Peptides against a protein of PDB entry 6FBK. Designs and how they scored, part 6

Target 1, 90 residues: chain A of PDB entry 6FBK
Amino acid sequence: EDTGVRVELAEEDHGRKSTIALRLWVEDPKKLKGKPKDNGAIEFTFDLEKETPDEVAQEMIESGFFHESDVKIVAKSIRDRVALIQWRRE

## One batch from the design tools (peptide; aimed at target 1 E43 S63)

Design b2_p30_6_s2 (made by RFdiffusion4, then SolubleMPNN; from b2_p30_6, 14 letters changed)
Fold by OpenDDE base, seed 2:
Structure b2_p30_6_s2 (fold): chain B 90 residues (1-90), chain A 30 residues (1-30)
Amino acid sequence: as target 1 above (90 residues)
Amino acid sequence: SLTEETFERLREERRKKEEEERKKKEEEEE
């Protein structure tokens, strides 16, 4: 499924920390709320032990980066990437 | 990056505010 939201590692993951650096961007600029910054990419830390994709997505909405209707898409994109990162750590 | 700093700052400020509001409510209920 193409959500139009991409999430990747912003830095190399050595599998040693519970926190990872992620970069999120949208393919469709209409999904961004407000002015595009840094080519539309949002860089952020994610704690694999303490945070959930849904909570982080909600924080992005509340911060004005996305529309409320896109929360689930953003959360899914984060979740899918996090799952892949966790799988690679095994 | 600008977006990283902006988002991380905004989320931290929000979390801090929510914690302060929760603490005030708990103190009022005591």
Scores: peptide ipSAE 0.419, ipTM 0.757, DockQ to the pose 0.198
OpenDDE base, seeds 1, 3, 4, 5: peptide ipSAE 0.405, 0.412, 0.414, 0.412; ipTM 0.753, 0.756, 0.755, 0.754

Design b2_p30_6_s4 (made by RFdiffusion4, then SolubleMPNN; from b2_p30_6, 13 letters changed)
Fold by OpenDDE base, seed 2:
Structure b2_p30_6_s4 (fold): chain B 90 residues (1-90), chain A 30 residues (1-30)
Amino acid sequence: as target 1 above (90 residues)
Amino acid sequence: SLTEETFEEARRKLEKKKKEEEEKKKLEEE
């Protein structure tokens, strides 16, 4: 599914840490709230052991980066990338 | 000029507020 949200590694993953650095951006700037900086790219750390995509997405909404209606799209985009990263670590 | 807050900064503030709220709730229930 094309969600219009892209999530990539912000730095190379060597598979050593439970935390990864991610970069999230949207193709449609209308999905962003506030003043998008750096082309709307959001950088953050994600703990593969302690955090869930849904929780992180909810925090983004609560912080005003996205509309409430986009929480599932954001969560899915994070989840799909995280799943791919975990698969590559196996 | 208000500089845009990063998500990580906003997230830390949010988590801190949630923790303070939980602590307050716990104290009220004791």
Scores: peptide ipSAE 0.511, ipTM 0.825, DockQ to the pose 0.131
OpenDDE base, seeds 1, 3, 4, 5: peptide ipSAE 0.507, 0.511, 0.507, 0.507; ipTM 0.823, 0.825, 0.824, 0.822

Design b2_p30_8 (made by RFdiffusion4; failed a check: the pose's geometry)
Pose (drawn by RFdiffusion4):
Structure b2_p30_8 (pose): chain A 83 residues (1-30, 38-90), chain P 30 residues (1-30)
Amino acid sequence: EDTGVRVELAEEDHGRKSTIALRLWVEDPKDNGAIEFTFDLEKETPDEVAQEMIESGFFHESDVKIVAKSIRDRVALIQWRRE
Amino acid sequence: EEEEEEEEKEEKEEEKREEFEEKAEEIKER
């Protein structure tokens, strides 16, 4: 399927960087803006950041697993491109 | 009690929102 939540890199991926800057926005919901944040790959969880975005007023409380996966896919996509 | 809980939730949302705005500014400055 599709999530409709786009999460992309914010800064050039340099590798061997334990923290990465990401940008998240929504195109299909099935603040209306971009959300930039940092993510620690070895420590922080996509579910943890998703909940913070919940407790910050971006999405609904039960819409956490959906946003958590969208971030998770990007983290996965960055690490697969990192071989 | 219910109004106090609602205010606490709003404050927490504002604090965490500011953290996101700060992080966004830090990222744009880099």

Design b2_p30_8_s2 (made by RFdiffusion4, then SolubleMPNN; from b2_p30_8, 15 letters changed; failed a check: the pose's geometry)
Amino acid sequence: MEEERRREEEERRRKKRKEIEEEAEAIRKR

